Peptides against a protein of PDB entry 4LZF. Designs and how they scored, part 96

Target 1, 155 residues: chain A of PDB entry 4LZF
Amino acid sequence: GGRLVVFPNGTRKELSADGQTVKVMFFNGDVKHTMPDQRVIYYYAEAQTTHITYPDGMEVLQFPNNQTEKHFPDGRKEITFPDQTVKTLHPDGREESVLTDGTIIQLNPDGSKVIQFNTGQREIHTADFKRREYPDGTVKTVYSDGRQETQYPTG

## One batch from the design tools (peptide; made by RFdiffusion4, then SolubleMPNN)

Design b2_p18_5_s4 (from b2_p18_5, 11 letters changed)
Fold by OpenDDE base, seed 2:
Structure b2_p18_5_s4 (fold): chain B 155 residues (1-155), chain A 18 residues (1-18)
Amino acid sequence: as target 1 above (155 residues)
Amino acid sequence: SEREKFEKAKKENEELNA
């Protein structure tokens, strides 16, 4: 059978019969749940936050505002915001945001920005220019000096 | 922030596990 240990401080430890599941209920309301797959689920009562740690080094944070963060072993982070926007932070410093309308915003380590619109248009921002690419092959460039260039599709 | 609340709570919990 399982075991229940009650400590003098009010902390409780529940052990499954096989010993593969351990639930610690701290006196402050925090809960630590160790699962058979070796994932550890922490619930922080004051913060109302769930923190899951996996044996491969993956971490998942679930905040009370419905924000979720995934921390990958490679150093990548994926943040799902309450509005369901997904932001990925790459180890190389690149950031990508996927909006709910399908727009993708990429921030590159060099400071350049690329926006892939749901319409198929793409906008590239560099130190030297802003460029809009259209699905028909038209490209409009506005340079930092105010010069404008339009490239028309070759029919 | 929610993260600051988490980091505080995590630290407090680590102290409870020590």
Scores: peptide ipSAE 0.221, ipTM 0.826, DockQ to the pose 0.812
Fold by OpenDDE base, seed 5:
Structure b2_p18_5_s4 (fold): chain B 155 residues (1-155), chain A 18 residues (1-18)
Amino acid sequence: as target 1 above (155 residues)
Amino acid sequence: SEREKFEKAKKENEELNA
C-alpha cells in the first residue's frame, strides 16, 4: 500500500503504492507533487500559483489572475495574459503579441515593428519609414523625410 | 505583481526543502 509520513513540523509526505507518485504537503500549505512522468507540480498556497517543471526543462506558471507563462527549454517564453493576449518572447529578442481580435504585433531586434491587422492590412515601422500594405496589393509608404509613395497593384 | 509573489513563495519553498 501507499505510505504516509508525518513530520514533526506538520509536513506530510504521501507515497503511492507503486512509488511513482509523491505528494508533499508542507506545513505552510504549499504542495509538491512528483508525478510518474517526472513532472513536478508545485502549488504555492500564499501566492495561489501553480508551477509545473518538466524533465526537459519546460516550466509552466499559472497565476491566480488567470495569467499563464510557459518557459521553453530553448529560452522562449509564452505569456497568456488575463485578457487572453498571447505574447511570445524569443531568445533572439523578437517579441510577438497576438491580440484577441487576431491582430499580430511583431517587435524585431532591430527595432522594426510589424502589425498584421485582422483586416488583412499590414503595417511595417522602421527607422526610415512607415508602410501600409493593403489586401488589394496597394502599398503606401511614408518616409521619415516626409516623402510619400503609393505603389498600386499590377492588374 | 503576481510574479513577485511567486518569486517570494518559490524562495520560501526552497528554504523549506533545504
Scores: peptide ipSAE 0.221, ipTM 0.827, DockQ to the pose 0.827
Fold by OpenDDE base, seed 4:
Structure b2_p18_5_s4 (fold): chain B 155 residues (1-155), chain A 18 residues (1-18)
Amino acid sequence: as target 1 above (155 residues)
Amino acid sequence: SEREKFEKAKKENEELNA
């Protein structure tokens, strides 16, 4: 049968009969589950946050505001915001945000920013210019010196 | 932030496991 250990501080430890599942209920209301697959599920009662750690180094955070963070073993992080925007932070320093409307915002390690709008328009921000690319092939550039250029599609 | 609350709670929990 399973075992229940009750510690003097009120912490409880439940072990499954096979010993593959361990549940620790801390006196502060925190809960730690060790699963047969060796994932560890922490619930922090005060923060109302769930933290899952995997043997491969993956981590998942679930916040009470419905934000979810995934930390991948390769160093990539994926944040799903309450509004369902997904932000990916890549190990190379690139950041990508996918909005619910399909807009994609990329922040590059060089400091450039690219916005791919759901309309098919693209906006590029660099140190030297802001450029708007239109689906018709029109390109409008505003340079840092205040110059503006419009390139018309080669029809 | 929710993350700050988590980091605090995590630290407190680590102290409970020590």
Scores: peptide ipSAE 0.221, ipTM 0.826, DockQ to the pose 0.834
Fold by OpenDDE base, seed 3:
Formats: structure tokens, C-alpha cells, sequence
Structure b2_p18_5_s4 (fold): chain B 155 residues (1-155), chain A 18 residues (1-18)
């Protein structure tokens, strides 16, 4: 059968009969679960935060404000904000935000920015220009020198 | 911040597991 160990400091350790599940309840209110799949679930009572660690090095943080962070073994991070915006931080320094309306915002390591609107329009910002691409193939560019160019779709 | 609270709690927990 399972067993309960109570330590002199008030910490409690529950073991399943097979020993594959271990629950440690610390005297400060923190809880540690070791699962059969080798994931470890920490609940930090003071922070009200859940931290899950996986054997492959993946980590998941769940904050009391409903923010969730995933840390992938490749160094990528995915943050789901309370408003349900999802931000991905890539190891190459690229950042991508997906808004709830379907708008995608990309920040590139060179400082350029790309916005893919839910309307099918695309906006590109560089050091040299701002460009708007329209679904019909029209492209409007405003250069840093103040020059403006409109390229019309070929019929 | 939420992260600062987490980092503090993590450190305290590491001390409890030592």
C-alpha cells in the first residue's frame, strides 16, 4: 500500500504503493508532485504559482494573473498573456505576437517590423521605409527621405 | 512582479529541499 511519512518539521511525504507518485507537502504550504511520467509539479503557496518541469527540459509557469509561460528546450519561449495574446520569443531574437483578432506582429533581429493585419493587408517597417501591401497587389512605400511610391497591380 | 515572487518562492523551496 501507499505510505505517509511525517517529518519533525511538519513536512509530509505521501508515496503511492508503486512508488511512482510522490507528493511532498512542505511546512510552508508549498507542494511538490513527482509523477510517473517524471514531470515535477511545484506549487509555490506564497507566489500562488505552478511550475511544471519535464524530463526533456521543458518548463511551464502558471501565474495567478492567468499568464502562462512555456520554456522550450531549444530556448524558445511562449507567453500567453491574460488577454490571450500569445508572444513567441525565438532563440535568434525574433519575436512574434499573435493578437486575439488574428493580427500577427513580427519583430526581427535587424529591428524591422512586420504587421500582418486580419484584413489581409501587410505593413513592413525598416530603417529605410514604411511599406503597406494591399490584397489587390497595390504597394505604397514611404521612404525615410520623404519620397513616396505607389506600385499598382498589373491587370 | 509575479516573476519576482516566483523567484523568491523558488529559492525558498530549494532551501527546503537541501
Amino acid sequence: as target 1 above (155 residues)
Amino acid sequence: SEREKFEKAKKENEELNA
Scores: peptide ipSAE 0.217, ipTM 0.827, DockQ to the pose 0.781

Design b2_p18_6_s1 (from b2_p18_6, 6 letters changed)
Fold by OpenDDE base, seed 3:
Structure b2_p18_6_s1 (fold): chain B 155 residues (1-155), chain A 18 residues (1-18)
Amino acid sequence: as target 1 above (155 residues)
Amino acid sequence: SVEYPDVDGEEAEPYTYP
């Protein structure tokens, strides 16, 4: 059958009969599961946080406030907030937030910001201007110096 | 079976929370 190891500090290690699953119950209340697929599920009892590590380098964090974080092997991070907004941090420094209504907010490494509204409107923010693009082809620009321009669609 | 080692060893220590 299975094997139980009890350490002097109170930590307990349970090995399955097939040797494919290991459960460690630490003296501080933490729990570590090593699964047949080689993923490790670690539960921090005090923080009430679950940390899953995969053999390919993927990591998943689950926080008690229902926030989840995925750390991909390519360096990308994906945060799902409690409100279900999804924020992606790319290795190139670009950040994208997808709101529940379908609005996409992009922060670029150069400091520019692009908002793609679910209505089809788009807003571009740079150091020099804010620009609103409308589905009909109208473009309104407000420059940092106070100038305003409106470009009308070609009729 | 149950085993009772004489020393804890490294495997008996919990991870440090990040």
Scores: peptide ipSAE 0.163, ipTM 0.791, DockQ to the pose 0.535
Fold by OpenDDE base, seed 4:
Structure b2_p18_6_s1 (fold): chain B 155 residues (1-155), chain A 18 residues (1-18)
Amino acid sequence: as target 1 above (155 residues)
Amino acid sequence: SVEYPDVDGEEAEPYTYP
């Protein structure tokens, strides 16, 4: 059978009969599950936050506001916001957000920003200009000096 | 079975919230 360990501080540890599953119920209400696959599921009772740690180094955080964060072994982070926007932070400093309406926002390490609208329009932001690309091939550029340029589709 | 350690070990201490 399983084992139960009861510590003086009130923490309780339950071990499965095979010893592969461990549940620790801490005196403060926190709960730690160690699973046969060696993932650790820790629940912070006060913060109402779940932290899952995988043996490969992946981590998953689940917050009470319905935000979820995935920390990948390669250093990439994926944040799912309560509104279901998904933001990916890449190790190279690139950030990508996918909005629920299909808009994609990319922040590049050089400080440039690209917005791919759900309408098919694309906007590029740099230090020197903002450029709007339209599905018809029209391109409008507003430069930092206030100059504007429109390029029309060549057919 | 139930075990009752006489002292708390590190395993009895909750993690600190990050």
Scores: peptide ipSAE 0.325, ipTM 0.862, DockQ to the pose 0.545
Fold by OpenDDE base, seed 2:
Structure b2_p18_6_s1 (fold): chain B 155 residues (1-155), chain A 18 residues (1-18)
Amino acid sequence: as target 1 above (155 residues)
Amino acid sequence: SVEYPDVDGEEAEPYTYP
């Protein structure tokens, strides 16, 4: 059978018979599972948060509000919000949000913003202009000075 | 089997919430 260690502080450690799984039940209610694949699942009882660490450096946080965060070894972070919006933070500073309706919002390190609507329209925001691209090839640009330009698809 | 160590080890301490 397994082995149980009970510490003076009330922490309990359960080892599987094969020694590959370890369950630690801390005196504060926290729980730590070490799995055969060397992933560590830590549950913070007070915060009701689960933190999974993988040997490759991947980390997953699961919050009580159903938010999930993935921390990739390359420095990328992926946040799944309770509404199922997925936001990706890239190491270069680029941020991408994918909405449930399929809209994609990109924030670039230079401060520019690109919105790809589920309708196939795209909007580009820069310091100098806002540009709307339509599926038919029409492009409307509104410059920061209020000037507007419309480019029509050449028939 | 059940063991009762005389002293707490590092493994007996919970992690700090991040």
Scores: peptide ipSAE 0.108, ipTM 0.731, DockQ to the pose 0.544
Fold by OpenDDE base, seed 5:
Structure b2_p18_6_s1 (fold): chain B 155 residues (1-155), chain A 18 residues (1-18)
Amino acid sequence: as target 1 above (155 residues)
Amino acid sequence: SVEYPDVDGEEAEPYTYP
């Protein structure tokens, strides 16, 4: 059978019979599982938050509001919000949000913004202009000086 | 089996919430 260690502070450590799984039940209600694949699943009882750490440095946080965060070893972060919007934060400062309706919002390190609408339209925001691209090839640009330009698809 | 260690080591202490 397994082995149980009980510490004076009330913490309990359970070792599986095969020795590959360790469960620590801390006196504060926290729980730590060390799995055979060397991932560690830590449950913070007060915060009701699960924190999974992987041997490769990946981390997963699961919050009580159903938000999930993935921290990749390369510094990328992926946040799944309760509404199922997914936001990716890249190490270069780029941010991408995928909305449930299929809209994609990209924030670039230079401050530009790109919106890919679910309709196939695309909008580009820069310091100098806002540009709307339509599926038919029409492009409308509004410059910061108020000038407007429409480019029609070449037939 | 059940063991009762004499001293609470770091292994007996919960992590700090990040």
Scores: peptide ipSAE 0.118, ipTM 0.746, DockQ to the pose 0.537

Design b2_p18_6_s2 (from b2_p18_6, 8 letters changed)
Fold by OpenDDE base, seed 4:
Formats: sequence, C-alpha cells, structure tokens
Structure b2_p18_6_s2 (fold): chain B 155 residues (1-155), chain A 18 residues (1-18)
Amino acid sequence: as target 1 above (155 residues)
Amino acid sequence: SVEYPSVNGEEALPYTYP
C-alpha cells in the first residue's frame, strides 16, 4: 500500500503504493503534488496560486484572478489575462497580444508597434510616423511633424 | 503504513511564495 508521513509541524506526505505520486499537505494549507511525469504542482493556499514546474523547465502559474502565465524553457512567456487576451513575450523583446476580437498588437524591440485590426486595417507606429493601411489598399501616414500623406490604391 | 518522524525535515517546510 501507500505510505503516509506525518511530521511534527503537521505537514503530511502521502506516497502512492508505486511511489510515483507524492502529495504533501503542508501545515499552512499549501499542497505539493509530484506526478509520475515528474511535474510538480504547488498550490499556495494563502495566495490561491498554482505553480506547475515541468522537468524540461516549463512553468505554469495560475492566479486567483484567472490569469495564467506559461514560462517556456526558451524564455518565452505566454500570459492569458482574465479577459482572455493572450500576450506572448519573446526572448528578443518582441511582444504580441491577441485580443478576443481578433485584433493583434505587436510591439517590436525597436519600439515600433503594429496593430492588425479585426477589420483588416493595419496600423504601424514608429518614432517617425503612424501609418494606417486599409483593406482597399489606401495608406494614410501621419508623420511626427504633423505632415499627412495619403497613398491611394492603383487600379 | 504511517510514519511519524521526530523532526521536521526540509521537506516538511512549505515553499516561500515568490
């Protein structure tokens, strides 16, 4: 059968009969599960936060506000916000947010920003200009000096 | 089976919340 260890501080450790699953119930209400696949699921009771660590270095954080963060071994982070917006932070500094309406916001390491609207319009922000691209091929640019330019599609 | 260690090892201590 399984094994139960009861520590003086009240922490309890339960080991499965096969020894592949370990559950630790800490005196403070925290819970740690070590699974057969070697992932560790730690629940912080006071913070109501779950932290999962995988043997490959992957980490998952689940917060009480329904935010989830995935930390990939390559350094990438994926944050799912309570509103279900998904933000990806890349190791190179690039950030991408996908909104629930399909809008995609990209922040580039050079400081430029690209918004792909769900309407098919695209907006590019740089230090020098904001540019709006329309599905019909029209492009409107507002430069930092206030100058405006409109490029019309050619038939 | 049930075991009752006489001391609290490191394994009996919860993690510190980040």
Scores: peptide ipSAE 0.477, ipTM 0.929, DockQ to the pose 0.546
Fold by OpenDDE base, seed 5:
Order: C-alpha cells, then sequence, then structure tokens
Structure b2_p18_6_s2 (fold): chain B 155 residues (1-155), chain A 18 residues (1-18)
C-alpha cells in the first residue's frame, strides 16, 4: 500500500503504492508532486502559481490570471497571455507575438519592428523609416527626416 | 503505513518570479 510520512513541522509526504508518485503537502500550503514521468509539479499556495519542471529542463508556469509560460531548454520562452496572444522570446533577442486576429508582430534584435497584418499589409519600422507594404505591391515609406515616398506596382 | 520522522526531509521552495 501507499505510505504517509508526517514531519514534525506539519509537512506530509504521500507515496503511492507503486512508489512512482510522491505528493508533498508542505506546512505553508505548497504542494509538490513528483510524477512517474519525472516531471515535478510545484504549486505555490500564496501565489496560486503552478511550476512544472521536466527532466529535459523545460519549465511551465501557470499563473492565476490564466497566463502560461513555457521556458524551453534552449532559452526560448513562450508566453500565452490571458487573451490568448502568444509571444515567443528567442535567445537571440527576437520577439514574436501572434495575436488572435492573425496579426504577427516581430521585434528584431537590431531594434526593427515588423507587423504583418491579417489584411496582408505589412509595416516595417526601423531607425530610418516606417514602411507600409500593401498587398497590391504599393509601398509607402516615411523617413525619419520627414520625407515620404510612394512606390506603385506599375511605377 | 504511516511514518513520523524526527527530521524533515522536505523543504518548501521559495517562489521566484520569472
Amino acid sequence: as target 1 above (155 residues)
Amino acid sequence: SVEYPSVNGEEALPYTYP
């Protein structure tokens, strides 16, 4: 059968009959589950946050506001916001956000920003200009000096 | 079975924000 260990401080440790699942209920309300697949699920009672660690080094955070974060072993981080926007932070400093409407926002390590609208329009922001690209091939550029250019597909 | 150890073999982990 299962085993229960009760510590003097009030912490309780439950071992499954097969010995593959361990549940620790800490005196502060925190809970730690060690699962047969070797993942560790830690619940922080005060923060109401769940932190899952995997044997490969992946970590998953679940916050009380319904935000979830995945921390990959390669240093990549994926955040799912409460509104279901997904933001990926890459180790090289690149950030990508995918909005629920299909808009994609990319922040590049060089400081440039690219927005791919769900309409097929694309906007590029650099230190030197803002550029809007239209599906028909029209390109409008506003330079930092105030100069504006429009390039037409037939021009 | 139930065991009542004299020492705590488990400690609470501190919460750290990512």
Scores: peptide ipSAE 0.044, ipTM 0.641, DockQ to the pose 0.759
Fold by OpenDDE base, seed 2:
Structure b2_p18_6_s2 (fold): chain B 155 residues (1-155), chain A 18 residues (1-18)
Amino acid sequence: as target 1 above (155 residues)
Amino acid sequence: SVEYPSVNGEEALPYTYP
C-alpha cells in the first residue's frame, strides 16, 4: 500500500505504493499533486486557482473565472480570457489577440497596431498614419497631419 | 502505513499564492 504522513499542523501527504504519485493536502485546503511525469499540480483553495508546473518550465494557471494562462519556457505567455479571446505576449514585446469572431489584433513593440478583421479588411496604425486595406485592393490612408489618400487597385 | 512526524518541516507548508 501507499504511505500516509500526517503532520502536526494537519497537513497530510499521501505517497502511492509505487512512489510515483504524491498528494499533499495542506491544512489550509490547498492540494499538491506530484505526478509520475514530474508535473506539479497545485490547487490554491482560497483562490480556487490551479497552477501546473512542468519540468521543462511550462506553467499553466487556471483561474476561477475561466481565465487560463500558459507560460512557455521561451518567455511567451498565452492568456485565454473568459470571453475566449486568446492573447499571446511574445518575448520581443509583440502582443497578438485573437477574438472569437476571428479578428486578430497585433500590437508591435514599435507601437504600431495591426487589425486583421474577419471581413478580410486590415487596418494598420502607426505614428504617422492609419491605413485601411480592403479585400478588393483599395487602400485608404489617413495621415497624422490629416491628409487622406486612397489607392485603388490596378485593374 | 501512517507516519506522524513530530515537526512540520517545509513540506507541510502550503505555497504562497502569487
Scores: peptide ipSAE 0.461, ipTM 0.922, DockQ to the pose 0.535
Fold by OpenDDE base, seed 3:
Structure b2_p18_6_s2 (fold): chain B 155 residues (1-155), chain A 18 residues (1-18)
Amino acid sequence: as target 1 above (155 residues)
Amino acid sequence: SVEYPSVNGEEALPYTYP
């Protein structure tokens, strides 16, 4: 059968009969589950936060405000905010946010910013200019010195 | 069965919150 270990500090450890599942109930209210697939599910009782660690190095954090964070083995992080915006932080320093309306905001390591609107318009921000690209091929540029330029589609 | 060890050991300590 299963085995129960009760420690002097009040921590309890339950082992399944097959030894594949371990449940630790700590004296502070935290709970640790070790599963047959070797994932570890840790619940922080005070913070009400769940931390899942996978054997491949993947980690998932679930916060009480409904925010979820995924930490990938390659160093990438993906944050799903309570409003369902998804932000990806890449190992190269690039950040990408996908809004619920389909708008994509990209922050590049060089400090430039690209906004891909759901309408098909695109806006590019650099140290030197702000540029708006329209679906019809029109391009409007405002330079940092105040100069403006409009390029019309050749038709 | 139920076991009552005389000492806690490291396995009886909760993790530190990140």
Scores: peptide ipSAE 0.195, ipTM 0.815, DockQ to the pose 0.530

Design b2_p18_6_s3 (from b2_p18_6, 7 letters changed)
Fold by OpenDDE base, seed 5:
Structure b2_p18_6_s3 (fold): chain B 155 residues (1-155), chain A 18 residues (1-18)
Amino acid sequence: as target 1 above (155 residues)
Amino acid sequence: SVEYPDVDGEEAEAYTYP
């Protein structure tokens, strides 16, 4: 059968009959679950935050505002914001945000920025220029010196 | 690492369920 252990400080430890699940209810309201799949679920009572750690090193944070963060073993981080925007932070410093309307914003380690609009237009920002690419093949560039250039699709 | 209160200590009471 299952086992309940009570500690002098008020912490309680529940062990399942099969020994595969352990639930620790700390005196401060925090909870730790060790699951059969070896994931560990931490619950911070005061912060109302859940922190799941996986055997492979992955971590998942669930915040009370409905934000979720995934921390991958390779150092990549994926944040799902309350508005359902998904932001990915890569170990090389690259950041990508996917908005709910389908717009994708990419920040590159070199400081450049790329916006892929849901309309099919693409805008590239560099230190030297801003460039807008249109679905029809037209490209408009505004250089940092104020010069403008329009490239038309060749028929 | 995640910081939690110490779970270790002397057992005050233990219950075994069928």
Scores: peptide ipSAE 0.036, ipTM 0.644, DockQ to the pose 0.069
Fold by OpenDDE base, seed 1:
Structure b2_p18_6_s3 (fold): chain B 155 residues (1-155), chain A 18 residues (1-18)
Amino acid sequence: as target 1 above (155 residues)
Amino acid sequence: SVEYPDVDGEEAEAYTYP
C-alpha cells in the first residue's frame, strides 16, 4: 500500500504503493509531485505558480494570470501571454511575437525589426531606414537622413 | 533519522510583454 510520512514541521509526504509517485505537501502550502515519467510538478502556493520540469530539460511555468512559459532545452523560450500573444525568445537573441490577429513582429540581434502585418504589408526597421512593403509591390522607404523613396511595381 | 524535504525556492513571475 501507499505510505504517508508526516514530518514534525508539518510537511507531508505521500508515496504510492509502487513508489513511482511521490507527493510532498510542504508546510508552506507548496506541493511537489514526482511522477513515474520523472516529470516534476511543483506548485508554489504563495505565487500560485506551477513549475513543471521534464527529464529532457524542458520546463513549463504556469502563472496565475494564465501566462505560460516554456523553456526548451536548447535555450529557446516561448511565452504565451494572457492575451494569447506568443513570444519566442531564441538563443541567438532573436525575438518573435505572434499576435492574435496574425501580425508577426521580429526583433533581430542586429537591432533591426520586421513587422509582417496581417494585411500582407511588411515593415522593416534598420538603423538606416524604415521601409514599408505593400502587397501590390510598392515599396516606400524613409531614410534616416530624411530622404524618402517610393518604388513602384511597374517602375 | 528522518531527512526532511526542503522547500524549493519560489520563482519570480515574469510579466514581460512584447
Scores: peptide ipSAE 0.035, ipTM 0.568, DockQ to the pose 0.092
Fold by OpenDDE base, seed 3:
Structure b2_p18_6_s3 (fold): chain B 155 residues (1-155), chain A 18 residues (1-18)
Amino acid sequence: as target 1 above (155 residues)
Amino acid sequence: SVEYPDVDGEEAEAYTYP
């Protein structure tokens, strides 16, 4: 059958009969489950945070404020905020935020910023200018020196 | 990294369920 081990410090370890599941109940209230699929589920009692680790290196964090974080083996990090905005941090330093309305905000390693609006408009921010691109092909640029330029579609 | 409390030590009590 299953086995319960009690340690002098108050920690308890439960072993399933098949040895595939291990539950450790720590003296501080933390809980660690090792599952048959080798997934480890750790619950921090004080922080009320769940940390799941997978054999492939994937990690999932679940916070009490409903924020979730995924740490991918490739170094990518994905944060789902309580408002359901999803932010992706790429290993190359690029950051992307997807808003609930479909707007995408991209921060590039060179410091430039691109906003893709759900309306089809696009705004590009660089050290030298801000540029707005419209679906009809019109492009408006405001340069850092105050100069403005409008490019009209050829039609 | 994640830090867990120590589980080391001698068994104080052990129960085997049928």
Scores: peptide ipSAE 0.036, ipTM 0.644, DockQ to the pose 0.086
Fold by OpenDDE base, seed 2:
Structure b2_p18_6_s3 (fold): chain B 155 residues (1-155), chain A 18 residues (1-18)
Amino acid sequence: as target 1 above (155 residues)
Amino acid sequence: SVEYPDVDGEEAEAYTYP
């Protein structure tokens, strides 16, 4: 059989018979599960947040608003927002957001921004210009000085 | 079985999210 440890402060610790599963129920309502695969599941009762840590350094957070975060051992983070937008933060500072409609927004370390629309249009933002590329090959550029250029697909 | 030990450091502390 398993073992139950009861502490004076109200914390309870349940140990499986094989010792592979440990459940700690803290006096404040928090719960800690240590699993046979060595993942640790924290439940924060007040915040209603679940935090899973893996032995390889992976972490997963689940928030009560349905936001989820994955923290990868390489430093990459992936955030799934409540609206199901997925944002990836790369260690090099690049950020990419994928919207539910298929639009991709890329923020580059140099400050430039690229939007790939689901329509096939692409918009590039730099310090010097905003450029819209159309599927037909038309390119419209608005420079920071107000100058505008349109390049048509046929030369 | 059931055991009622003294509170040690690990189990005496609650885990809270920052």
Scores: peptide ipSAE 0.037, ipTM 0.651, DockQ to the pose 0.513

Design b2_p18_6_s4 (from b2_p18_6, 6 letters changed)
Fold by OpenDDE base, seed 1:
Structure b2_p18_6_s4 (fold): chain B 155 residues (1-155), chain A 18 residues (1-18)
Amino acid sequence: as target 1 above (155 residues)
Amino acid sequence: SVEFPDVDGEAAEAYTYP
């Protein structure tokens, strides 16, 4: 049968009969649950946050505002915000945000920015220029010196 | 002995908040 251990400080430890499941209920309301698959589910009572660790090094955080963070073993992070925007942080410093309307915002390690609008327009920001690409093939560039250029589709 | 997680140490991880 399962075993319950009660500590003097009020912490409780529940052990399954097979010893593969361990649930620790701390005196502060925190809960640590070790699963048979070696996942560890930690609940922070004060923060109302769930932290799941996996044997491969993946981590999942669930916040009380419905934000979810995934920390991948390669150092990549994926954040799902309460509004369902998904932000990916890459180990190289690249950031990508996917908005609910389908707009994609990319921040590159060199400081450049690319916005893919849901309208099919694309905007590129560099140190030297801002460029807007239109679905018809028109390209408008504003250079850092204030010069503007419009390129029309060569029909 | 149950090793208590250092709640303060684990909370020191910089989480991204909205």
Scores: peptide ipSAE 0.027, ipTM 0.570, DockQ to the pose 0.084
Fold by OpenDDE base, seed 3:
Structure b2_p18_6_s4 (fold): chain B 155 residues (1-155), chain A 18 residues (1-18)
Amino acid sequence: as target 1 above (155 residues)
Amino acid sequence: SVEFPDVDGEAAEAYTYP
């Protein structure tokens, strides 16, 4: 049969009969579940946060505000915000945000920014200029010195 | 066999904000 161990500090440890499931209920209200598949589910009672660790090194965090974070073994992080925006942090320092309307915002390690609008327009931000590219081939550039240029598709 | 209490859980992780 299963075994329940109660410690003097109030911590309880429940062992399944097969020994594959372990539940620790800490005296502070935290709960740790070790599952047969070797995933560990940790609940932090004060923070109301769930942390799941997988044998491959994947981690999933669930916060009380409905934010979810995935920490991939390759060092990539994926954050789903309460508004359902998804932000990816890449190991190379690149950041990408996908908005619910399909707009993509990319921050590059060099400090440049690219916005791909859902309308098909693209905006590029560098230290030297902001450039907007239109689907018709028109390109508008505003330089950091205040100069403006417009390139038309028909020359 | 004598069983000992497990160490309390790790510190809660912090929120990441936009």
Scores: peptide ipSAE 0.027, ipTM 0.589, DockQ to the pose 0.153
Fold by OpenDDE base, seed 2:
Structure b2_p18_6_s4 (fold): chain B 155 residues (1-155), chain A 18 residues (1-18)
Amino acid sequence: as target 1 above (155 residues)
Amino acid sequence: SVEFPDVDGEAAEAYTYP
C-alpha cells in the first residue's frame, strides 16, 4: 500500500505504493502533487492558483478568476483572459491578441500595430502612417504629416 | 491503499510560490 508521512508541523506526504505518485499537503493548505508522468501540480491555497510544470519545461497557471497562462519552453506565453481573449507573447517581443469577436491585434517589436477586424478590414499602424485596408481592395493611408491617400482597387 | 500515518522525524518540507 501507499504510505502517509505526517510531519510535526502538520505537513502530510502521501506516497503511492508504486512510488510514482507523491502528494505533499503542506500545513498552510498548499499541495504539491508529483505525477507518474513527472508533471508536478502545485496548488497554492491562499492564492487559489494551480501551477503545473511539465518535464519539457512547459508550465500552466490557472488563476481563480479563470485566467489561464501557458508558458512554453521556447519562451512563448499564451494567456487566456477571463473574457476569453487569447494573448500570445512571442520571444521576439511580438504580441498577438485574439478577441472573442474574431478581431486579431498584433503588436510588433518595432512598435507597429496590425488590427485584423472581424469585418475583413485591416488597419496598420506604423511610425509613419495609419493604413486601413478594406475588403474591396480600397486602401486609405493617413501619414504622420497629415497627408492622406486613397488607393482604389485596380480595375 | 495508504498505510496509517507515521510521524517522521525528518524536517517538514515547505514551499512558497515565487
Scores: peptide ipSAE 0.030, ipTM 0.641, DockQ to the pose 0.272
Fold by OpenDDE base, seed 5:
Structure b2_p18_6_s4 (fold): chain B 155 residues (1-155), chain A 18 residues (1-18)
Amino acid sequence: as target 1 above (155 residues)
Amino acid sequence: SVEFPDVDGEAAEAYTYP
């Protein structure tokens, strides 16, 4: 059968009959739950945060503000914000945000920024210029010196 | 009386929201 261990400090440890599930309820309200799939679920009572660790090194954090973070073994992080924006942080320093309207914002390690709008327009920000590309092939560039150029599809 | 081993408590971790 299952086993309950009660510690003098009030911590409780529940063991399943098969030994595959272990639940520790700490005296401070924290919970550690080891599952049959070897994932460990931590609940931090003060922070109201759930932290799941997987055997492959993946981690999932669930915050009280409804933010979810995935920490991948390769060092990539994926953050789902409360507004359902998904931000990916890559190990190389690249960041990508996908907005709910389909807009994609990319921050590159060189400091450049690319916005792919849901309208098909694209905006590129560099140290030297800001450029808007339109679906019709028109390109507008504003240089850092204030110079402006417009390129039309017909030349 | 059998003394039960101490169970290491998990420390509450503070996470920075990005």
Scores: peptide ipSAE 0.029, ipTM 0.602, DockQ to the pose 0.223

